# Ledger of designs, part 85: peptides against a protein of PDB entry 6PSE

Target 1, 78 residues: chain A of PDB entry 6PSE
Amino acid sequence: PSEEEEYARLVMEAQPEWLRAEVKRLSHELAETTREKIQAAEYGLAVLEEKHQLKLQFEELEVDYEAIRSEMEQLKEA

## One batch from the design tools (peptide; made by RFdiffusion4, then SolubleMPNN)

Design b2_p20_4_s1 (from b2_p20_4, 9 letters changed)
Fold by OpenDDE base, seed 3:
Structure b2_p20_4_s1 (fold): chain B 78 residues (1-78), chain C 78 residues (1-78), chain A 20 residues (1-20)
Amino acid sequence: as target 1 above (78 residues)
Amino acid sequence: as target 1 above (78 residues)
Amino acid sequence: SEEEKFKEMEEFFKKILEEA
């Protein structure tokens, strides 16, 4: 029998006291998992914002770099 | 009464059939939330890696930019 | 430093994935 099948049997044959305890356990695990999910999302968003700002700075630098490179090339060809 | 207090009362007074249904509901929500947590973690890690790579590229471009700028300045002053 | 922050966050996400 699979773990899932065994668990299902336990739930089916369980007394109310066990079932209440299981509800409490699952509620606790759900709360913890939800908190962890939220934290992961918050951190991910923060990094995404930082990456976005960095990308803007990178693009600005690329423009300035190409301008100087072009000017340099023109001077060398003169 | 708070929602939490009302829920606690429901669990305490519930019949086995309701409790089994609640275990099933919570198990389902936990499974979904766990999947979402994993996805959030994977996404956050991916963004973090992308930001890191972008930072390296930015630093390389800064070095190249300063090299060209310095050479240009020297040529203009000659 | 940025590198320290990166490592801290990387460890955070890896820990979540490992414990999942």
Scores: peptide ipSAE 0.432, ipTM 0.852, DockQ to the pose 0.762
Fold by OpenDDE base, seed 2:
Parts: sequence; C-alpha cells; structure tokens
Structure b2_p20_4_s1 (fold): chain B 78 residues (1-78), chain C 78 residues (1-78), chain A 20 residues (1-20)
Amino acid sequence: as target 1 above (78 residues)
Amino acid sequence: as target 1 above (78 residues)
Amino acid sequence: SEEEKFKEMEEFFKKILEEA
C-alpha cells in the first residue's frame, strides 16, 4: 500500500491517545507552515515591488540615454 | 478561555470519530498550505532572479550613459 | 505584459497575506 493508504489505516485503527497526539502534531505543523507561507509571501511582495521600481528607473534611464545618444550622433554628423 | 484553550479542551474531550475527522481536516489543510508555501517560494525566487538580471542591465546602462554624458560634456567645453 | 504580470503576482502574494 502507498504511504497514504498506510497512514489512513493507522488513523482508522488508532487509539484516542494517539489521535489526540496526532491532532496536536498536525496543528503545530500547520501553524509553522502557515508562518512560512506568510513569510514567503511578504518577501515575494517586497522583491516584486523593488523590481517594479527598478524597472521604472531603468526605463527612465533608457529615455535619457537615447536622448543623449541621438544628440551626440547629430553633432558627429554635422 | 481563549480559542486555543477551548480547542484544546475540545480535543481532550472529543470522541474517536471526531478526532479522526479532525486529523483528516488538518492533514488536508496542511497539504494545501504546504502547496501554497512552495508556490510562493517559487514565485519569489523567480522575481528575485528577474530583479537581479534587471539590476545588472541597469548598471550596464548607467556606465554607458555616463560615458556618453562625459564625452558630450567634453565636446561642449572644447 | 510586464505590467499585467506584476499585477498578477502582486495579487497572488496579497491574497496569501489577506487570507492569513
């Protein structure tokens, strides 16, 4: 049987004391995993915003660069 | 009592049928939360990599821009 | 577009934070 099937059997055949312990274990793991999920989301959002700001700055610099490049080219061709 | 204390009491006083159902519920939520955590981490990593590449491009453009700016300034002062 | 992608990602992360 798969690990999932074996676990399911264990749960079905388990005594109340084991079940209570398992509820406690799962609750703890869920809390930890939830915290980690939140942290990942917070970090991801921060990086996303930083990337967005950087992109805006990059685009502004591109405009300025092209302006100077064009002016320089015109001066050289004159 | 806090919700946590009330829940703890419920678990301690619960019948096996309820406990098995709770194990199933918690297992499901843990699986879902784990999936979401992983997805958030993957997305965060992708954004971080994109940001890094963008930063490199930006720095290269800054160098090129300063070079042209300096050359232009020198030409104007000559 | 990049803007659309940004919004989608932003919404994704925000949704996680809102539901927490």
Scores: peptide ipSAE 0.465, ipTM 0.856, DockQ to the pose 0.784
Fold by OpenDDE base, seed 4:
Structure b2_p20_4_s1 (fold): chain B 78 residues (1-78), chain C 78 residues (1-78), chain A 20 residues (1-20)
Amino acid sequence: as target 1 above (78 residues)
Amino acid sequence: as target 1 above (78 residues)
Amino acid sequence: SEEEKFKEMEEFFKKILEEA
């Protein structure tokens, strides 16, 4: 049997005391996991925005670089 | 009473059928939340790595830009 | 596009935060 099937059997055969303890355990783990999910999302969003800003700066620098390169090429040919 | 205290009371007074249903519900929500947490972490890590690579590229372009700027300045003065 | 991917990821993270 799969672990999921074995767990389901345990839940079906469990006494109320075990079930209450399991509800408590699962509630705690859900709360912790939810907090971690939120934290991961906040961090990911922050890094994403930083990357986006850096990309814009990079593109601006590329434009400036090509402008100077082109001007320098013209000066060398003159 | 807080919502947490009210929920705790419900769990204490609940019948086994309700408790089993609650274990099932919490297990499902935990699985979904865990999946979302992992996905958020993976996305965040990917963006972080992309940002790092972009930063390196940006720094290289800055060096190249300053080199050309300096060379062009020298050519204009000559 | 890169911009579309950015928006998709932004929406993904924002959705998680909105549902919290």
Scores: peptide ipSAE 0.465, ipTM 0.855, DockQ to the pose 0.792
Fold by OpenDDE base, seed 1:
Structure b2_p20_4_s1 (fold): chain B 78 residues (1-78), chain C 78 residues (1-78), chain A 20 residues (1-20)
Amino acid sequence: as target 1 above (78 residues)
Amino acid sequence: as target 1 above (78 residues)
Amino acid sequence: SEEEKFKEMEEFFKKILEEA
């Protein structure tokens, strides 16, 4: 039997006191996990936005750089 | 009473059948939330690393750009 | 600094993954 099957059996055979404790445990873990998930999402979104802005700036700089580079190259070749 | 206090009272007064169902519900939600948390963390980390690499590239390009700009400016002023 | 922020966030995500 899998761990899941064993756990299911435990739940089925458990006394109310154990079940209440388990509900409390699971509720706590769920709350914490939910908080962590939210935090991960918030930070992820923030970084994504920053990355996007940085990418735009980078692309603009590339254009400017190539313009000057090209001008310089033309002057050297003349 | 808070929702938490009301829920706690519900759990204390609940029958075994309800408690087993609640354990099942919470277990399911915890599993899903955990998966989502992991996914959010993985994605966020990936974006963070990409942003960092992009930042390094951007800074390198800025240096190169300023070098050429300065050279061009010197030539124009001479 | 930006680098410090990066490291902090990196550790945050890594910690989440490690504990998962």
Scores: peptide ipSAE 0.435, ipTM 0.853, DockQ to the pose 0.782

Design b2_p20_4_s2 (from b2_p20_4, 10 letters changed)
Fold by OpenDDE base, seed 5:
Structure b2_p20_4_s2 (fold): chain B 78 residues (1-78), chain C 78 residues (1-78), chain A 20 residues (1-20)
Amino acid sequence: as target 1 above (78 residues)
Amino acid sequence: as target 1 above (78 residues)
Amino acid sequence: MEEEKFAEMEAFFRRILEEA
């Protein structure tokens, strides 16, 4: 039998005391996992925003670079 | 009483059938939340990598820009 | 650019994936 099947059997045959303990355990793990999920999402959003700002800065620099490059090229050709 | 206290009381007074159902519910939610947590982490790492690559490109452009800027400035001062 | 905070984020993400 799979671990899932074994666990299902355990739950089915368990006494109330074990079941209450398992509810407590699962509730705790769910709370912690939820906290981590939220934190990961917040971090991901922060990185995304930073990347966006960097992209804007990069594009601005590209514009400035092309302006100077063009001027320099004209000077060399003159 | 807080929601946590009320829930704790509910668990304490619950019959085995309810407890088994609650174990099943919590197990399901834990599995889903775990999946979402993992996905968020994977996404976060991907965005970090993209940001890193963009940063490298930006720094390369900065070097090139400063080189041309410096040359242009020298020409204007001469 | 502030990199320390992002290093912490990366470590957090990696920890999650390592524990999975």
Scores: peptide ipSAE 0.598, ipTM 0.869, DockQ to the pose 0.901
Fold by OpenDDE base, seed 3:
Structure b2_p20_4_s2 (fold): chain B 78 residues (1-78), chain C 78 residues (1-78), chain A 20 residues (1-20)
Amino acid sequence: as target 1 above (78 residues)
Amino acid sequence: as target 1 above (78 residues)
Amino acid sequence: MEEEKFAEMEAFFRRILEEA
């Protein structure tokens, strides 16, 4: 039998005391996992914001670079 | 009483059938939340990689920009 | 830019995936 099948049998044959303990265990794991999920989402948003700011800076530099490049090209052609 | 206190009372007074159903519900929510947590972590790593690549491109452009800026400055001073 | 905070974030993400 798979672990899932064995666990299902355990739950089916369990006494109320074991079931209450299992509810408590699962509730705790769910709370911890939820906290980690939220933290991961917050970190993801922070990275996205930083990437966005970097992209804006990059685009500004591209504009400035093309301006100087164009001016330099014109001077060299004259 | 708080929702937590009410829930605790419900678990303590519950019949085995309700407890088994609650174990199933919590197991499902835990599995779903775990999947979401993993997805958030994978997404976060992807954005970090994108930011890193953008940073490299930005630094390369800065080098090129300073080179042409310096050349232009020298030409204007001559 | 500050790189240390993002290294910590990366470590956090990797830990989540390693424990999965």
Scores: peptide ipSAE 0.604, ipTM 0.870, DockQ to the pose 0.878
Fold by OpenDDE base, seed 1:
Structure b2_p20_4_s2 (fold): chain B 78 residues (1-78), chain C 78 residues (1-78), chain A 20 residues (1-20)
Amino acid sequence: as target 1 above (78 residues)
Amino acid sequence: as target 1 above (78 residues)
Amino acid sequence: MEEEKFAEMEAFFRRILEEA
């Protein structure tokens, strides 16, 4: 049987004391995991925002660069 | 009493059938939350990598831009 | 750019994935 099946059997045959302890354990892990999930989401959003700002700056610089490049090219070809 | 205290009391007084159901519920939620946490982390790393690449491109363009700008400035001042 | 904060974020993400 898979570990999942074994665990399921354990739960079915467990005494109330074990079950209460398991509820406590799972509740704790869920709380911690939830906190980390939220933190990860917040970090991800922050990175997205930073990337977006950088992209805007990059695009602006590209425009300026192409303007100067074009001017320079015209001068060289004249 | 807080919701947490009430829940704790519920767990202490619960029958085995309820406890088993609660274990199942919590296990399911933990699995889902864990998956979401992992997904968030993967996404975060991807965005970080994209930002890094963009930053490198930006810095390269800055160098090129300053080179042309300087050349143009020299021409104008000559 | 403040790279330190993003390094911390990266470390956090990597830790999550390593523990998975």
Scores: peptide ipSAE 0.592, ipTM 0.868, DockQ to the pose 0.874
Fold by OpenDDE base, seed 4:
Structure b2_p20_4_s2 (fold): chain B 78 residues (1-78), chain C 78 residues (1-78), chain A 20 residues (1-20)
Amino acid sequence: as target 1 above (78 residues)
Amino acid sequence: as target 1 above (78 residues)
Amino acid sequence: MEEEKFAEMEAFFRRILEEA
């Protein structure tokens, strides 16, 4: 049997005291997991914002670079 | 009383059938939340990698830009 | 560019995936 099946059997045969403890355990884990999920999402957004700022800077530099490159090219052709 | 206190009381007074159902519910929610947490982490890493690649590109362009700028400056001074 | 905070974030993400 799979661990899932064994766990299901355990729950089916469990006494109230064990079940209450399991509810408590699961509630705790759910709370922690939820917090971490939210934190991960927040971090992800922060990285996205930073990436966006960097992209803007990159695009600006690219424009400046192309301007100088073009000028240099014209000077060499003259 | 807080919702947490009310829930705790409910768990304390609950029948085995309710407790088993609650374990099932919490297990399901935990599984879903865990999946979402993992997805959030994966997305976060992906964005970090994108940012890193962009940063490398930016730094390379910056070097190239400074090289051309310096050359242009020297040409103007000659 | 400030990278330390993002290194911490990366570590956090990796920890999540490591524990998964």
Scores: peptide ipSAE 0.610, ipTM 0.871, DockQ to the pose 0.863

Design b2_p20_4_s3 (from b2_p20_4, 9 letters changed)
Fold by OpenDDE base, seed 3:
Structure b2_p20_4_s3 (fold): chain B 78 residues (1-78), chain C 78 residues (1-78), chain A 20 residues (1-20)
Amino acid sequence: as target 1 above (78 residues)
Amino acid sequence: as target 1 above (78 residues)
Amino acid sequence: SMEEKEKEMEAFFRSILEEA
């Protein structure tokens, strides 16, 4: 049997005391995992925004650089 | 009482059938939440890596830009 | 594309926060 099937059997045969403990355990793990999931999502969005801002700055610098480069190239060719 | 205290009381007074159902519910939610957390973490890491690469490119461009800018400024002052 | 991936990621992150 799969681990899932074995676990299902365990739950079916378990005493109330074990079941209560399992509910407590799972509730705790769910709470922690949920918090971590939310934190990861918030962080991900923050990084996306930072990347976006950096990209804008980079594009602006590229424009300025090409302008100067072009002007300099013209001066060298003259 | 807080919602948490009320839930705790519910679990303490619950019948085995309810407890088994709750274990099943929590297990399912935990599995889904865990999957989402992992995916969020993977996405976040990917964005961080992309941001890092962009930052390196930006810094290289800044160096090149300042070099040309300085040279151009010297030419204008001469 | 990179832009498409970014949008997908953003949507995913937002979905997590909206569900919470």
Scores: peptide ipSAE 0.566, ipTM 0.866, DockQ to the pose 0.921
Fold by OpenDDE base, seed 4:
Structure b2_p20_4_s3 (fold): chain B 78 residues (1-78), chain C 78 residues (1-78), chain A 20 residues (1-20)
Amino acid sequence: as target 1 above (78 residues)
Amino acid sequence: as target 1 above (78 residues)
Amino acid sequence: SMEEKEKEMEAFFRSILEEA
């Protein structure tokens, strides 16, 4: 049987004390996992914003670079 | 009492059938939350890698830009 | 596109925070 099937059997055969402990365990894990999920989302948004700002800076530099490159090319061709 | 205290009381007073249902509910929510956490982490990592690559490209362009700028400045001063 | 994927990722992150 799969681990899931074995776990389901354990839950079905468990005493109330074990079930209460399992509820407590799962509640704790859910709270921790929820916190981690939120942190991951916050971090992800922050990195997206940073990447966006970096992209804007990169695009500005590309424009400036092409301007100088074009000017230099014109001077060389003259 | 806090919602947490009230919930704790419910768990203490609950019948086995309710407890088994609660274990099932919490297990399901934990699985879903875990999946979302993992997905958020994967997305965050992807954005970080993209930002890193963009930063490298930006730094390379800065070097190239300064090289051209310096060359142009030298030509103007000659 | 890459931009569309970024928007999807942003929407996903925002959805997590809005549900919290």
Scores: peptide ipSAE 0.567, ipTM 0.866, DockQ to the pose 0.933
Fold by OpenDDE base, seed 5:
Structure b2_p20_4_s3 (fold): chain B 78 residues (1-78), chain C 78 residues (1-78), chain A 20 residues (1-20)
Amino acid sequence: as target 1 above (78 residues)
Amino acid sequence: as target 1 above (78 residues)
Amino acid sequence: SMEEKEKEMEAFFRSILEEA
């Protein structure tokens, strides 16, 4: 039998005390996992914003670089 | 009573059938939440890697820009 | 595209936070 089937059997044959303990365990794990999920989402959004800002800075620098490069190239060709 | 206290009372007074159903519900929610957490973490990591690569490119461009800027400045001062 | 994937990721993150 699979772990899932074995667990299902355990739940079906369990006494109320075990079931209450399992509800408590699962509730705790769900709360923790939910917190971690939220934190991951917040972090992900922050990194996306940072990446976006970096991209804008990069593009601005590219424009400035090309301006100077072009000016320098023109001076060398003259 | 708080929502938590009310829920705790429900769990304590519940019949085995309700408890089994609650275990099943919580197990399902935990599985879904875990999947979402993992996906969020994977996405976050991907964005971090992309941001890192972009930062390296930006730093390389800064070096090149400063080189040309310095050369141009020297030529203008001469 | 990369931009489309980022938007998908952003939407996913926002959906998590809105659901919470």
Scores: peptide ipSAE 0.566, ipTM 0.865, DockQ to the pose 0.928
Fold by OpenDDE base, seed 2:
Structure b2_p20_4_s3 (fold): chain B 78 residues (1-78), chain C 78 residues (1-78), chain A 20 residues (1-20)
Amino acid sequence: as target 1 above (78 residues)
Amino acid sequence: as target 1 above (78 residues)
Amino acid sequence: SMEEKEKEMEAFFRSILEEA
């Protein structure tokens, strides 16, 4: 039997004391995992914003660079 | 009593059938929450990598820009 | 596109926070 099937059997055959302990365990793990999920989402949004700002700065620099490059090329060709 | 205290009392007084159902519910929620957490982490990592590459490109462009700017300034001062 | 994927990611992150 798979681990999942074995676990299911354990739950079905378990005494109330074990079941209460399992509820407590799962509740705790769920709370922790939920907190971690939220933290990951917050972090992800922050990085996206940072990337966006960097992209804007990069694009601005590209424009400035091309302007100077073009001016210099004109001076050299004259 | 707080919701937490009421829930705790419910778990303590619950019959095995309710407890088994609660284990099943919590297990399902934990699995889903875990999947979402992992997905969020993977997305965050991907954005970090993209940001890093963009930063490298930006720094390279800054070097090139300053080189051209300096050359242009020298030409104008002569 | 990459931009579309970013928007999907952002939406996903926001959905997580809104559910909390």
Scores: peptide ipSAE 0.565, ipTM 0.865, DockQ to the pose 0.931

Design b2_p20_4_s4 (from b2_p20_4, 10 letters changed)
Fold by OpenDDE base, seed 2:
Structure b2_p20_4_s4 (fold): chain B 78 residues (1-78), chain C 78 residues (1-78), chain A 20 residues (1-20)
Amino acid sequence: as target 1 above (78 residues)
Amino acid sequence: as target 1 above (78 residues)
Amino acid sequence: SEEQKEKEMEEFFRRILEEA
């Protein structure tokens, strides 16, 4: 049987004391995993915002660069 | 009592059938939450990589821009 | 598009935070 099937059998055959302990364990792990999920989401949003700001700065610099490049090219051709 | 205390009492007083159902519920929620956590981490990593590449491009453009700016300034002063 | 992917990621993150 798969590990999942073995676990299912364990749950079916388990005594109440084990079941209560398992509920506690799972509740704890769920809480921790939920916290980590939230942290990951918060961090992800922050990085998205940082990337967005960087993109805006990059685009602004591109405009300025092309302006100077074009001016320089014109001066060299004159 | 807090909701947590009430839940704890429920677990303590619950019959095996309820406990087995609760283990199943918590296992399911943990699996889903874990999947979402992993997905969030993967998304975050992807954005970080994109941001890093953008940063490199930005820094390269800054170097090129300053080179042209400096050359232009020198030409204007001559 | 990359923009669409970013929006999807943003929505995903926001959903996680809203459901928390």
Scores: peptide ipSAE 0.579, ipTM 0.870, DockQ to the pose 0.937
Fold by OpenDDE base, seed 1:
Structure b2_p20_4_s4 (fold): chain B 78 residues (1-78), chain C 78 residues (1-78), chain A 20 residues (1-20)
Amino acid sequence: as target 1 above (78 residues)
Amino acid sequence: as target 1 above (78 residues)
Amino acid sequence: SEEQKEKEMEEFFRRILEEA
């Protein structure tokens, strides 16, 4: 049987004391995992915003660069 | 008492059938939360990598821009 | 598109925070 099936059997045959301990364990893990999930989401949003701002700056610089490049090219061809 | 204290009391006084159901519930929530956490982390990493690449491109363009700007300025001053 | 993917990611992150 899979680990999941074995675990399920354990839960079915477990005494109340074990079950209470398992509830406590799972509750703790859930709380920690939830916190980590939230932190990941917060960080992800922050990076998205930073990337967006950087993209805007990059595109603006590209425009300025192409303008100067074009002017320079014209001067060289003349 | 807090919700946490009330929940703790409930767990202490619960019958095995309730406890087994609670283990099942918590296990399910933990699995889902874990999946979401992982996905959030993967997304965050992807954005970080994209941001990093964009930053490198931006810095490279800044160097190129300053080079052309300087050359152009010299030509204008001459 | 990349923009669409970013929006989907943003929505995903926001959903997580809203449900918290």
Scores: peptide ipSAE 0.579, ipTM 0.870, DockQ to the pose 0.938
Fold by OpenDDE base, seed 3:
Structure b2_p20_4_s4 (fold): chain B 78 residues (1-78), chain C 78 residues (1-78), chain A 20 residues (1-20)
Amino acid sequence: as target 1 above (78 residues)
Amino acid sequence: as target 1 above (78 residues)
Amino acid sequence: SEEQKEKEMEEFFRRILEEA
């Protein structure tokens, strides 16, 4: 049998005391995992925003660079 | 009493059938939450890598820009 | 596109936070 099937059997045959303990365990793990998930999402959004700002700055610099490059090229060709 | 205290009382007074159902529910939620946490982490890492690459490109462009700017300034001052 | 992927990620993160 799979681990899942074995676990299911365990739950079916377990006494109330074990079941209560398992509820407590799972609740704790769920709370921790939820917190970590939230933190990951918050961090992800922050990085996305930072990347966005950086991209805007990069594009602005590209425009300025091309302007100067073009001017320089014109001067050299004259 | 807080919701947590009320829930704790419920678990303590619950019959085995309810407890088994709760274990099943919590296991399901934990599995889903875990999957989402992992996905969030993967996305966050991807964005970080993209941001890093963009930063490198930006810094390279800054160097090139300053070089041309300086050359142009020298030409104008001569 | 990269932009589309970014939007999808943003939406995913926002969904997580909204459900929390």
Scores: peptide ipSAE 0.579, ipTM 0.870, DockQ to the pose 0.936
Fold by OpenDDE base, seed 4:
Structure b2_p20_4_s4 (fold): chain B 78 residues (1-78), chain C 78 residues (1-78), chain A 20 residues (1-20)
Amino acid sequence: as target 1 above (78 residues)
Amino acid sequence: as target 1 above (78 residues)
Amino acid sequence: SEEQKEKEMEEFFRRILEEA
């Protein structure tokens, strides 16, 4: 049987004490996982913003670089 | 009483049928939350990698820009 | 596009935070 089937059987045959303990365990894991999910989302948004700012800076530098490059090219051709 | 205290009381006083249903509910929520957490982490990692690549490109461009700037400055001073 | 993907990711993150 699959682990899932075995677990399902355990739940079906379990005594109340085991079930209460399992509810407690699952509740704890859910709370932790939820917190981690939220943290991951917050972090993801922060990184997206940082990437966006970096992209803007990069594009600005590209413009400046092309300006100097073009000027330099013109001077060398003259 | 807090919602947590009320829930704890429910669990303590619950019949096996309720407890089994609660285990099933919590297991489902945990699975969904875990999936979302993993997806959030994967997205975050992808953005981090993109940001890193962009940073490397930016730093390379900065070096190139400074080189041209310096050359231009030297030419203008000569 | 990359921009569209970023937008989708942002929306996903925001959804998670809004539901919390």
Scores: peptide ipSAE 0.578, ipTM 0.870, DockQ to the pose 0.935; fails the geometry check

